Peptides against a protein of PDB entry 3EFO. Designs and how they scored, part 151

Target 1, 262 residues: chain A of PDB entry 3EFO
Amino acid sequence: SQLADLYKSCETDALINFFAKSAFKAVLHQPLKVIREILVNQTAHMLACYRKNCASPSAASQLILPDSMKVLPVYMNCLLKNCVLLSRPEISTDERAYQRQLVMTMGVADSQLFFYPQLLPIHTLDVKSTMLPAAVRCSESRLSEEGIFLLANGLHMFLWLGVSSPPELIQGIFNVPSFAHINTDMTLLPEVGNPYSQQLRMIMGIIQQKRPYSMKLTIVKQREQPEMVFRQFLVEDKGLYGGSSYVDFLCCVHKEICQLLN

## One batch from the design tools (peptide; made by RFdiffusion4, then SolubleMPNN)

Design b2_p18_7_s1 (from b2_p18_7, 6 letters changed)
Fold by OpenDDE base, seed 4:
Structure b2_p18_7_s1 (fold): chain B 262 residues (1-262), chain A 18 residues (1-18)
Amino acid sequence: as target 1 above (262 residues)
Amino acid sequence: SYTLLHFEDGKFVSSEEV
């Protein structure tokens, strides 16, 4: 199942919005370490309560996520990995302030997309379909060198191209013969006029719809320097400036729950 | 339904939908 579908079935979006705003308010008067600990603790407590009161007895080696909180850990980890909650010199105070303010004004839907981007495998597009491709998990493991992916978080839009992207798709999107010929300095896709190009543009339009900010497009080639920026949005992976992968975060949560219940 | 995550030696190993 897709993460987006799972998220729609629960109230995690509202919780994340609440936790985000609470945390981002707290950064002004509490140490980051404390804030982060609180967030982890809250996550663990919620899941521990479920285990204690609702779940059947399970092995200590197991973590149970009810449907209502199925995506809670991943979003919580995304929150924890946000620059506002990271104390790294590489992140400017201006950037922290900017993102803090943005989130403080975001609705539930906006914050959901902001913390966990949509990552769409557009190389699989069916030009005859009006449906958006199914989003994939925001991890490098879901990328392919042969693929082309569109990532959007409500503020930024990235078109990521694998080094082995199909030339026919490259031609269709950029009207150039090969990967090497793609100009990554452009912020707009050319109007090539073929069905694939039109479909991609349509998808981009849909993604942009009802978003409060116009997302700037960044074209990213795999293995080029700008890909580093793109990879920061692969939120399930280990963060560049700290923060755990989703898997590592699960371990932390699991340990915390065990401490609470055992 | 719920998701069951399995850990070994404090590391995540697998998940399953139950």
Scores: peptide ipSAE 0.311, ipTM 0.886, DockQ to the pose 0.657
Fold by OpenDDE base, seed 2:
Structure b2_p18_7_s1 (fold): chain B 262 residues (1-262), chain A 18 residues (1-18)
Amino acid sequence: as target 1 above (262 residues)
Amino acid sequence: SYTLLHFEDGKFVSSEEV
């Protein structure tokens, strides 16, 4: 199942929106370190409360996530890894200001997609099916050198190509004979006209549908310099500027819960 | 239902749905 679908069924989507806006407002008058600590504490307290009052007795080595909060930690980590909450000189003030303003105006659905992108394995498309491919978790572990993936977060759209992407798919999408021939300076896919190209364009259209911003397409080749930008959207992985992986964040939350309950 | 996350020596090990 898609994490996004599960998230939509939970009240956590509204909470993340609220926490995001609250935090992004707070950056104007509170240190980033304090804001991050508050967010982590909120997460830990919520989960600790559940464990204490609702969950059956469990080992100290376990963290229990009820269905209602199943995706809360992953989204919270995504929030914490946003450039607005990171104190790094490599991130320009303008970029922080821009993203801050964007999120401040986002509804629940927009913020959901923004913090946790949709990552689709395009190489698995069945041209005979009208169904969208199932999204995968936003981690490098879900990528393959033989794969082609579409990532969208409501603002940006990336088409990532593995170095060993199938030539037939490359031909189908770009009308070029090989990976080396793909022009990454393009911001639009060519209208090749074959079923695969048409289906991909349809999918892109669906993703763009009802989104407030037109997503610019960036074509990314694996192992090329622009891939570094793409990797920033693999939100479950370790961030470039000190953000934790989801696993590391879970460990942090678990430790804090243990401290609260002891 | 809920998700169980297992930790050993302060490291995440596995998860399961219950």
Scores: peptide ipSAE 0.323, ipTM 0.891, DockQ to the pose 0.634
Fold by OpenDDE base, seed 3:
Structure b2_p18_7_s1 (fold): chain B 262 residues (1-262), chain A 18 residues (1-18)
Amino acid sequence: as target 1 above (262 residues)
Amino acid sequence: SYTLLHFEDGKFVSSEEV
């Protein structure tokens, strides 16, 4: 069907870019509450149309995401949780203005990465492979106390270390004997020269190469104060300044779809 | 293919790839 073809041709990254720019333009003339409602309604409407016209009958307790739109809700939630669309007093007007202008100039790839960071489990690196490790979902639930993760959103880069990170990896990356010896004030990794260090640096280089802005590296130890900043980039979790977790957002969207179809 | 999300009492419970 024509509708099926339309959904197959749908590029989520392009849609998110469009919605982001549209919303960020509208923020100057419309209340934030209205803008957020529109975005939720649009998400629900698209998915409701798919369910109605393309999907087999399903129970009301189910939400169906076609492959072409599989990641649309998560990105939409990230957009909704952006500081530009939040009215929290803790967020300065200047910060909102800055991020607004930044996104307004972003291409499709940049905006996608900006709203949903790459989170890479670098503790799983194969030093003999040139392939990047598979990214994990941006949630605390995907972190491991034994793991080391690299997070990048095109503007910031974080190296997160679990409290139980392997000493061998710590030594390989930082040339120090233990987690406690890592200096989190550093913004550059030492050139240790071993295969693991080289591979990590290569990965960081690849990530940086495709981005228009230089990402400053922040070293983050689990359970230390700076981790709170890092956690704000775990966009599928509930944010500090409000906004729903991805799961909560799905519930909201599901409810809205049910209302549209009943 | 599509992802099927299951809800119970308004809460997300599970997902399945179909």
Scores: peptide ipSAE 0.311, ipTM 0.886, DockQ to the pose 0.869
Fold by OpenDDE base, seed 5:
Structure b2_p18_7_s1 (fold): chain B 262 residues (1-262), chain A 18 residues (1-18)
Amino acid sequence: as target 1 above (262 residues)
Amino acid sequence: SYTLLHFEDGKFVSSEEV
């Protein structure tokens, strides 16, 4: 059907950009509660419409996501969890204003990365490959104490190190013998010169490429205080200042869809 | 192809690619 084709052609990245800018414009004139409700309803309506008009009959206990919208819920949840829309007292007015203005000027690619960061398992790097590691989902559940991960959202870059990170990798990246010796005050990686270090630097360069802002590097050690900042970028988890996990949001959306179809 | 999300008792249970 023409409708099915339309959904197939739908680009979630463009939609999230549109919804973000629309919502962030609306905050000047509408209550946040209303804006959030609209976003949830829009998400539910789009998915309900697909189910009704395009999808094969399915049980009420199921939520069907077409390929074109498979990431729509997660991105929408990220938008809903943004400080501009949460309006927690812990978040300064200046920060909200800053992020609002920032997003209002973002292109589609920028907003995509901003709302859902790229999280790369650096510990899996093949020094012989020029390919970037496959990104993992932005959740603590995807981290490992034995792993090293690079996170980037277009504005910030974090290098997260598990408490049990391989000493050989630590040596390769930082030229220090152990996790304990890593200086987290550094904003630049040392030029160690080995293949692993070079590969990591290359990856960082690729990530930085074509980004309008220079991303500051923050080195984060697991279980240290700065990790809390890093965890805020694990957008599929529950946020420090509220907001649902991705799973919780799915439940919410599913409930709304059921109500619409019932 | 599509992703099928399964819910039981209002809770998310699993995802399946179809």
Scores: peptide ipSAE 0.310, ipTM 0.884, DockQ to the pose 0.867

Design b2_p18_7_s2 (from b2_p18_7, 8 letters changed)
Fold by OpenDDE base, seed 3:
Structure b2_p18_7_s2 (fold): chain B 262 residues (1-262), chain A 18 residues (1-18)
Amino acid sequence: as target 1 above (262 residues)
Amino acid sequence: SYVRLHFENGKFVSEEEV
């Protein structure tokens, strides 16, 4: 159908950009509660409309989405979890204002990366490959105590080190003998000169390419205080300030869809 | 491609490509 084709052609990244800017404009003259409700409602209605008019019949317990829409819920949840749309005293007015202004000027690609970071398993690097490692879902469940992960959202770059990160990789990246010796105050990786270090630097360079902002590097050790900041970028997890996990949000949206269609 | 989201008892259970 024409409607089905329209949904298939819809670019979710463009939609999230639109919704983000619309919501962030609306916060100036509408209550946050209303804005949040509108976003959830719009999400549910879009998905319900698709299911009703475009999707093949399926059980109420299932929701089948095309590629163009499958990421809509996760992006919308990320938007809802942004500090601009959260009324928490722990979030300063300045921070809200800052992020609001940033997003208001972001292009489609920038906002996509901003709301859903790229999380790369650096410990799996093939030093002979020119390909970037496959990104993993932004959740703690995808991290490993034995792993090293690079996270980037277009504004910030984090290098997360598990407590049991391989000493050889630590040596390769930082030129220190162990996890304990890593200086987390550094904002630049040392030029160790080995293939692994060079590969990591190349990856970081690729991530930085064509980005409007220079991403500051933050080195994060697991179970240290700065990890709390890092975890805020694991957007599929439960938010620190009351935001839902992706799973919880899906349940919420699904419930609303069922209410709309039953 | 398509993705199937499966729910049971109001809980999200699985996501799979179909």
Scores: peptide ipSAE 0.395, ipTM 0.915, DockQ to the pose 0.770
Fold by OpenDDE base, seed 5:
Structure b2_p18_7_s2 (fold): chain B 262 residues (1-262), chain A 18 residues (1-18)
Amino acid sequence: as target 1 above (262 residues)
Amino acid sequence: SYVRLHFENGKFVSEEEV
């Protein structure tokens, strides 16, 4: 159907940009509670409309979405969890104002990366490949104590190291013998010169390419205090300031869809 | 392609490509 084709052509990245800017404008004249309710309602209505008009009959317990829409709930949840839309005393007014202004000027590509970071498994790098490793979902469940991950959101870059990261990779990246010897105060990787180091630097360069801001690199060791900051960028997990996990948000949206259609 | 989100008793159970 024409409607089905329309939904298949939906660009979620553009939608999240639109909703973000609309919401961040609305905070100036509407209560946060109202804004949040509108966003949840809009999400549910869009998905309900698709299910009603475009999807084949399915059980009420199932939601079948095309690839173009499957990321809508997670992106919307990320938006809802942004400090601009949270009324928490732990977040300063200045921080809210700063992030609001940043997003208001972001293009579609910038806002997409901002709300949903790239999380790359660096420990799986093929030094002979020119391709970026496949990104994993932004959740702690995708991390490994034996792994090394690079996270980037257009503003910040983190290199996360598991407590059991391979010593050979640590030496390859930092030229130190062990995890304990890594200096987390550095904001630049050393010029070690081996293929692995060169490949990692190349990847970082690609990520930085055509981005409006220079991303500061933060080295993060698992189980150290700075990891708490890193975990805030695992946007599919439960937020520190009361934001829902992706799974919890899906449940909420699904309930609302059922109410709309049944 | 499509993804199927499955819910049971109001809880998210699985996500699969279909």
Scores: peptide ipSAE 0.371, ipTM 0.909, DockQ to the pose 0.769
Fold by OpenDDE base, seed 1:
Structure b2_p18_7_s2 (fold): chain B 262 residues (1-262), chain A 18 residues (1-18)
Amino acid sequence: as target 1 above (262 residues)
Amino acid sequence: SYVRLHFENGKFVSEEEV
């Protein structure tokens, strides 16, 4: 059907950009609660419409989505969890104003990365390959105590190290013998010069390419205090300031879809 | 490709490519 083709061709990135800018404009003249409800409602209606008109018959307990739509709930939840759409005393007015202005000027690619960061398992790098590691979902469940991960959202870059990260990789990246010797105050990686270090630097360079802002690098050790800041960018997890996890949001949306279709 | 989201009793159970 024409409608099915429309959904298959739908660019979720563009939709999120549109919804973000629309919502961030609306906060100036509408209550946050109303804006949030509209966004949830729009998400549910879009998915319900797809299910009704485009999807193959399935049980009410199942939702089958094409690739173009499967990430819509994920990104919408990220939008809802942004400080601009939250009313918390812990979030300063200046911070909300700052992020609002940032997003209002972002293109589709920029907003996509901003709302859903890239999380790369650096410890899996093959130094003999030019292939970039596949990004993993932004959740603590995807981290490993034995792993090293690079996270970037277009504004910030984090290098997260598990407490049991391989000493050989630590040596390769930082030129120190162990996890304990890593200085987290550094904002630049040392020029070690080995293949692994070079590959990591290349990846960081690729991530930085075509971004409007220079991303500051933060080194994060697992179980140290700065890790809390890093965890805020694991957007599929439950938010610190009242945001839902992806799973919880899916349940909410699914419930609303069922209500719309009954 | 498609993704199947499965729910039981209002809870998310699984996500799989189909």
Scores: peptide ipSAE 0.391, ipTM 0.916, DockQ to the pose 0.741
Fold by OpenDDE base, seed 4:
Structure b2_p18_7_s2 (fold): chain B 262 residues (1-262), chain A 18 residues (1-18)
Amino acid sequence: as target 1 above (262 residues)
Amino acid sequence: SYVRLHFENGKFVSEEEV
């Protein structure tokens, strides 16, 4: 149907940008609770409308979404978990104001990356390939103690190293013999000059390309204190300040959809 | 393609491409 085609062509990233800016504007004159409820409601309504008008009949226990919409709950949850929409004393007013202003000026591509970071398993790099590794979901469950991951959200860049990261990769990236020797105070990778190092630098360059802000690199060792900051960007996990995990949010949205349709 | 989200007893159970 024409409506189905419309939904299939839906640009989720544009919607998130719109909702983000709308919500962040509303923060100035509406309670956070109301704003959050509106966002959840809008999400549920959009998906319910799709299910009602476009989706094939399915059990109430199932939600089938096209590619264009399947990520909507994910990104919406990320928006809801942004500090601007959270009322926690741990988050300073200045930080909220800062991020609000940032997002208000972001284009679609920028906000997409901002709300859902790229998390790349760089330990899987093929130095002979020019292709970037496929991004993984931003969740602790996708990390590996044996892995090395690069995370970027357009503002920050993290290089996360598992405690069991391969020594050869550590040597390749940092020119040190082991995980313990990595200096996490560095904000730049050493120019080791080997193919792996060069490939990583290339990837970092690509990520940085066309971004309006220069992303400072933070090197993070698993289980060290700075990892706590890194984990805040694993947006599919439960938020430190009360935000829902992706799974929990899905349940919430699904419940709302069922209520709307039944 | 499509993604199927499956819920049981109000809990998210699985996500699969269909």
Scores: peptide ipSAE 0.376, ipTM 0.910, DockQ to the pose 0.747

Design b2_p18_7_s3 (from b2_p18_7, 6 letters changed)
Fold by OpenDDE base, seed 5:
Structure b2_p18_7_s3 (fold): chain B 262 residues (1-262), chain A 18 residues (1-18)
Amino acid sequence: as target 1 above (262 residues)
Amino acid sequence: SHLLLHFENGKFVSSERV
């Protein structure tokens, strides 16, 4: 009962912040492989403990996540896939140092957004509503060629446009007649002045609120080269530099839990 | 409530809330 209460009160965002800072500190003293193994083991142990002590008996083929920890695995995977914890020659030492320093100074809310971006379907906007559209999971599977999506991680903001984005929305946002006419070199949206443009700008403003950094806007067209950069922020997908998808990570954690409980 | 994830042959298959 006491353990159950503990898990119910668990704040995943705080844990991720702690794990991130701990891991990023450890990078200076321990091999990356060891750090990654520790993080995976910690995740598995936490969930194994819950299963053993707080959950009803379940089949070995099942993984139980309490509501308080339902996002722990996905955030942990995002942490593991961060360039600071990856030993890849494609990642410069300077980039690792930069991101390490950024995270070391981040609060709980900042690190949460940093590791798991907000991805909003802008093409579904109701101009009569003042509410933000519901965020979707950060995966390519949630994108559509007909859609327009805004992604933000506290440092960067991307406006992704599908190749079949509605011309009326393109006109509304960019004041150009078609997808082909969109200039992706621009870092600011034009002030078109229509309700849709105004609402999008408002949403961008809301996202920027309470963030310590001014997010640079990047316009991304589907199937163009810069989309590869954007895809790196689809954190639930397989990473460019060998990081696992969320699903693959779940399988890894499940396997580890089974080993712990058998 | 709990999120129950189902695995088959080590692969994720489905999820349900219980």
Scores: peptide ipSAE 0.221, ipTM 0.842, DockQ to the pose 0.889
Fold by OpenDDE base, seed 3:
Structure b2_p18_7_s3 (fold): chain B 262 residues (1-262), chain A 18 residues (1-18)
Amino acid sequence: as target 1 above (262 residues)
Amino acid sequence: SHLLLHFENGKFVSSERV
């Protein structure tokens, strides 16, 4: 059907850009509560419409997403969890204004990365390959104590180190003998010069390429206090300030869809 | 393809490609 084709041709990254800018414009003249409700409602309505008009009949306990919208809920949840749409005293007005302005000027690619960061398992790097590691879902469940991960959202870059990170990789990246010796106050990786170090630096360079902002590197050790900041970028998990996990948001959207289709 | 999400008792359980 024509409608099905429209849904298939729709790109989530473009949608999230639109919704983000619309919402961030609306904050100037509408209560945050109303804006959040609208976003949830729009998400549910879009998916309900698809289910009604495009999808094969399915049980009420099921939610079908077209491939083009398979990540729409997660992006919408990320948007809802953004500080601009949160009424928390811990978030300064200046920070809200800053992020609002940033997003208002972002293109589709920028906003995509901003709302859903790249999380790369760099501990799996093949130094002989020029390919970037495949990004994993932004959830703590995808991390491992034995792993090293690079996260980037276009504004910030984090290098997360598991408590059991391989000493050889630590040596390769930092030129120190162990996890305990890593200095997390540093914002630059040392020029160690080995293949692994060079590969990591290359990856970081690629990520930085074509980004309008220079991403400051933050080195994060698992279970240390600064990890809390890093965890905020694991956008599929629960937010620090009451934001839902992706799973919880799915449940919310599903309930609303069911109500719409009753 | 489509992503099919399964819910039980209002909780997300699993997803599959359809």
Scores: peptide ipSAE 0.235, ipTM 0.848, DockQ to the pose 0.857
Fold by OpenDDE base, seed 1:
Order: C-alpha cells, then sequence, then structure tokens
Structure b2_p18_7_s3 (fold): chain B 262 residues (1-262), chain A 18 residues (1-18)
C-alpha cells in the first residue's frame, strides 16, 4: 500500500520517547484533554512549520512530511491511544499506573516497540533462508485468513492464526493436524524439532533478545474471543476504547495544519 | 526527500515520495 512507504525511517523515535514521558509526567498535574490537545497541536505545528519554511509550495489538499517526520503522525496517534492518556471506565487505575511507570523508564528503542509493535508474517518464512520476514503494518487489513502472524511490543507476544492457516504449518508449529486442534491455553510452543519450528523459535528468541521484560506468548485463533485482545495491538486501526485510526488521525492533523497556515 | 500525502474532501487518498 501507499502507506507502507512511511516506515522506511524511524527518526522520530527519540521525539516520541520525549513526548511520551512529558505527557505521562503532565498527567499528574494537567487534565487529559489538555495534554491530548497539546500533543496534537505540537504535531500539527511542527509539520506546518516545515511546510511553510522548508517545503516547496504545495496545494492546500496536500501534506508534506519530511523523512525525519514521516512516521511522526502514526507514533503520535499510538501515544494518544495509550491507556494512560485515555479516560475510560473500562481501563482500571492500576493499569494506567502500571503503563505509566513502564514508559517512564523506557529507553528510545523500548518505547518505539511499545507504541508500535512488530507484526511479522510467519507464514512467509523460508526455512532455507536465514533472512527474517519483514514486518507489516499493524492493521487488520494486513492480516490474512490464510496467514500466521507474530506480534510483539516488548511486553506481550502473540501468535495469531487465520482460520484458513495452512495445515502443514500448523503441524509444523504445534504438531497437531488442524486449526481446531490448536490449544490456545498454551504459553509456550512445543519443541517439534522440524526446520520451520526451529526457525520460528529462533525468531521469537531474537525478538525477546535485549528486551528488559520477558514477553508472555499468547496463542490467538482468528474469530475466537481472545482475538479482541490481540486486535488492540493493531495500533493503526480504530481503538476499542476510543482513539482514531491512523488514517483518521492524518485527516485530523491535516485539518489542523491547514488552520495554522490560514 | 519527503513524502507527499494527498487529501480529497478532507480524506486521505494517496501518497508519493518526492
Amino acid sequence: as target 1 above (262 residues)
Amino acid sequence: SHLLLHFENGKFVSSERV
């Protein structure tokens, strides 16, 4: 998709870390609404400044993102959708406090992964290659009923299986004959010992490597109830407890920029 | 280099690198 081009660089990682910690500190002294507005305004203002002072003339219907900021909106939206910055009764005070404390201690790399998970198409693995699969955008639109995906955000790890996942891969990973036989209560993959299983375990190990927290594995079957938890980590989609999709957020930012430039 | 996003009627439509 055209949006895939946004992820060629992550030069905003440090900025997002700063904004996250600043916002999470401000939560103790300022209303959430104000904090959210500040973050949106800062995003729009930075991009408006670039457009006005650095970019070539463009139509009002266009938004220009420099390479250093092309992923800023998506990360900012993820930050805005974090439970710490949401006032919803479904989110416990303990959960907000927990995540606040976690982020306040995270380095740049950890916060980047936390706000925008890695989503890997495991079904595309070539057992004859040492190359890891390229991550895809964190959206339901990137999933496939025939696919198997691994998601990790530094705290949680999910193995998502489409309802039509290849039986041979299921057998290779779980040593069971079909999708229906997969036990979703397991937190560890069986040591099947075939090349595909070994490669998957290697990938999981690489993802876990250098992370400060041990990620618990959750097996998720498409269309089963636990999938709802997994979908919360598809951060480019509309949030369960509010928050915009990435596309909707882009529209919001664009409108704000236009207002600043008029 | 920069990414150009195009909007129509307030909705995102396309993007290109320029």
Scores: peptide ipSAE 0.229, ipTM 0.846, DockQ to the pose 0.682
Fold by OpenDDE base, seed 4:
Structure b2_p18_7_s3 (fold): chain B 262 residues (1-262), chain A 18 residues (1-18)
Amino acid sequence: as target 1 above (262 residues)
Amino acid sequence: SHLLLHFENGKFVSSERV
């Protein structure tokens, strides 16, 4: 159908960019609650329209996501969980203003990465491959105590190390014998010179490429205090400051869709 | 197609793809 074709042509990243900029402009004139409700409503309306006009009959308990919008809810949730749209005293006005201005100037690709970070399992690197490892979902459930992960959102870069990270990888990256010896105060990886180190540096370079801002590197050890900051970027999890998990958001959207269609 | 954003009195109200 013509409508189905329209949905297939939808680009979630572009939509999120528009929603973000619209919402971030609106915060100056509208209550956050209203803005958030509008965003949720828009999400529900789009999906409800699809269900009504394009989807085959399904159980009321099912949430139907077309391929073109399969990631819309997760990105929308990320937007809703951004500090600009959260009313928490822990978030300074300056931080809100800063991020607001950043997003207002972001292109589609930049905003996509900003709202949903790239999380890469570095511990799985094949030194013989030039390809980036496949990104994993931004959730604690995808981390491993035995793993090393690189997270980037266009503004920040984190290297997260599990408490049981392989010593050989630690040696390869940091030239230290163990997890305990890693200095988390460093903002640059040492030039160890082995293939693994070189490949990691290359990957970091690729991630940094074509990004408008230089991403500062933060080394994060699992279970240390700085990990709390890192976890804020695991956007599919429940937010520290009241944001919903992706799953919870899906439930919310589903309920809204059902209300629209009944 | 384009996303049309609707505003009332400078407030964001809705969006639709057209």
Scores: peptide ipSAE 0.039, ipTM 0.592, DockQ to the pose 0.028

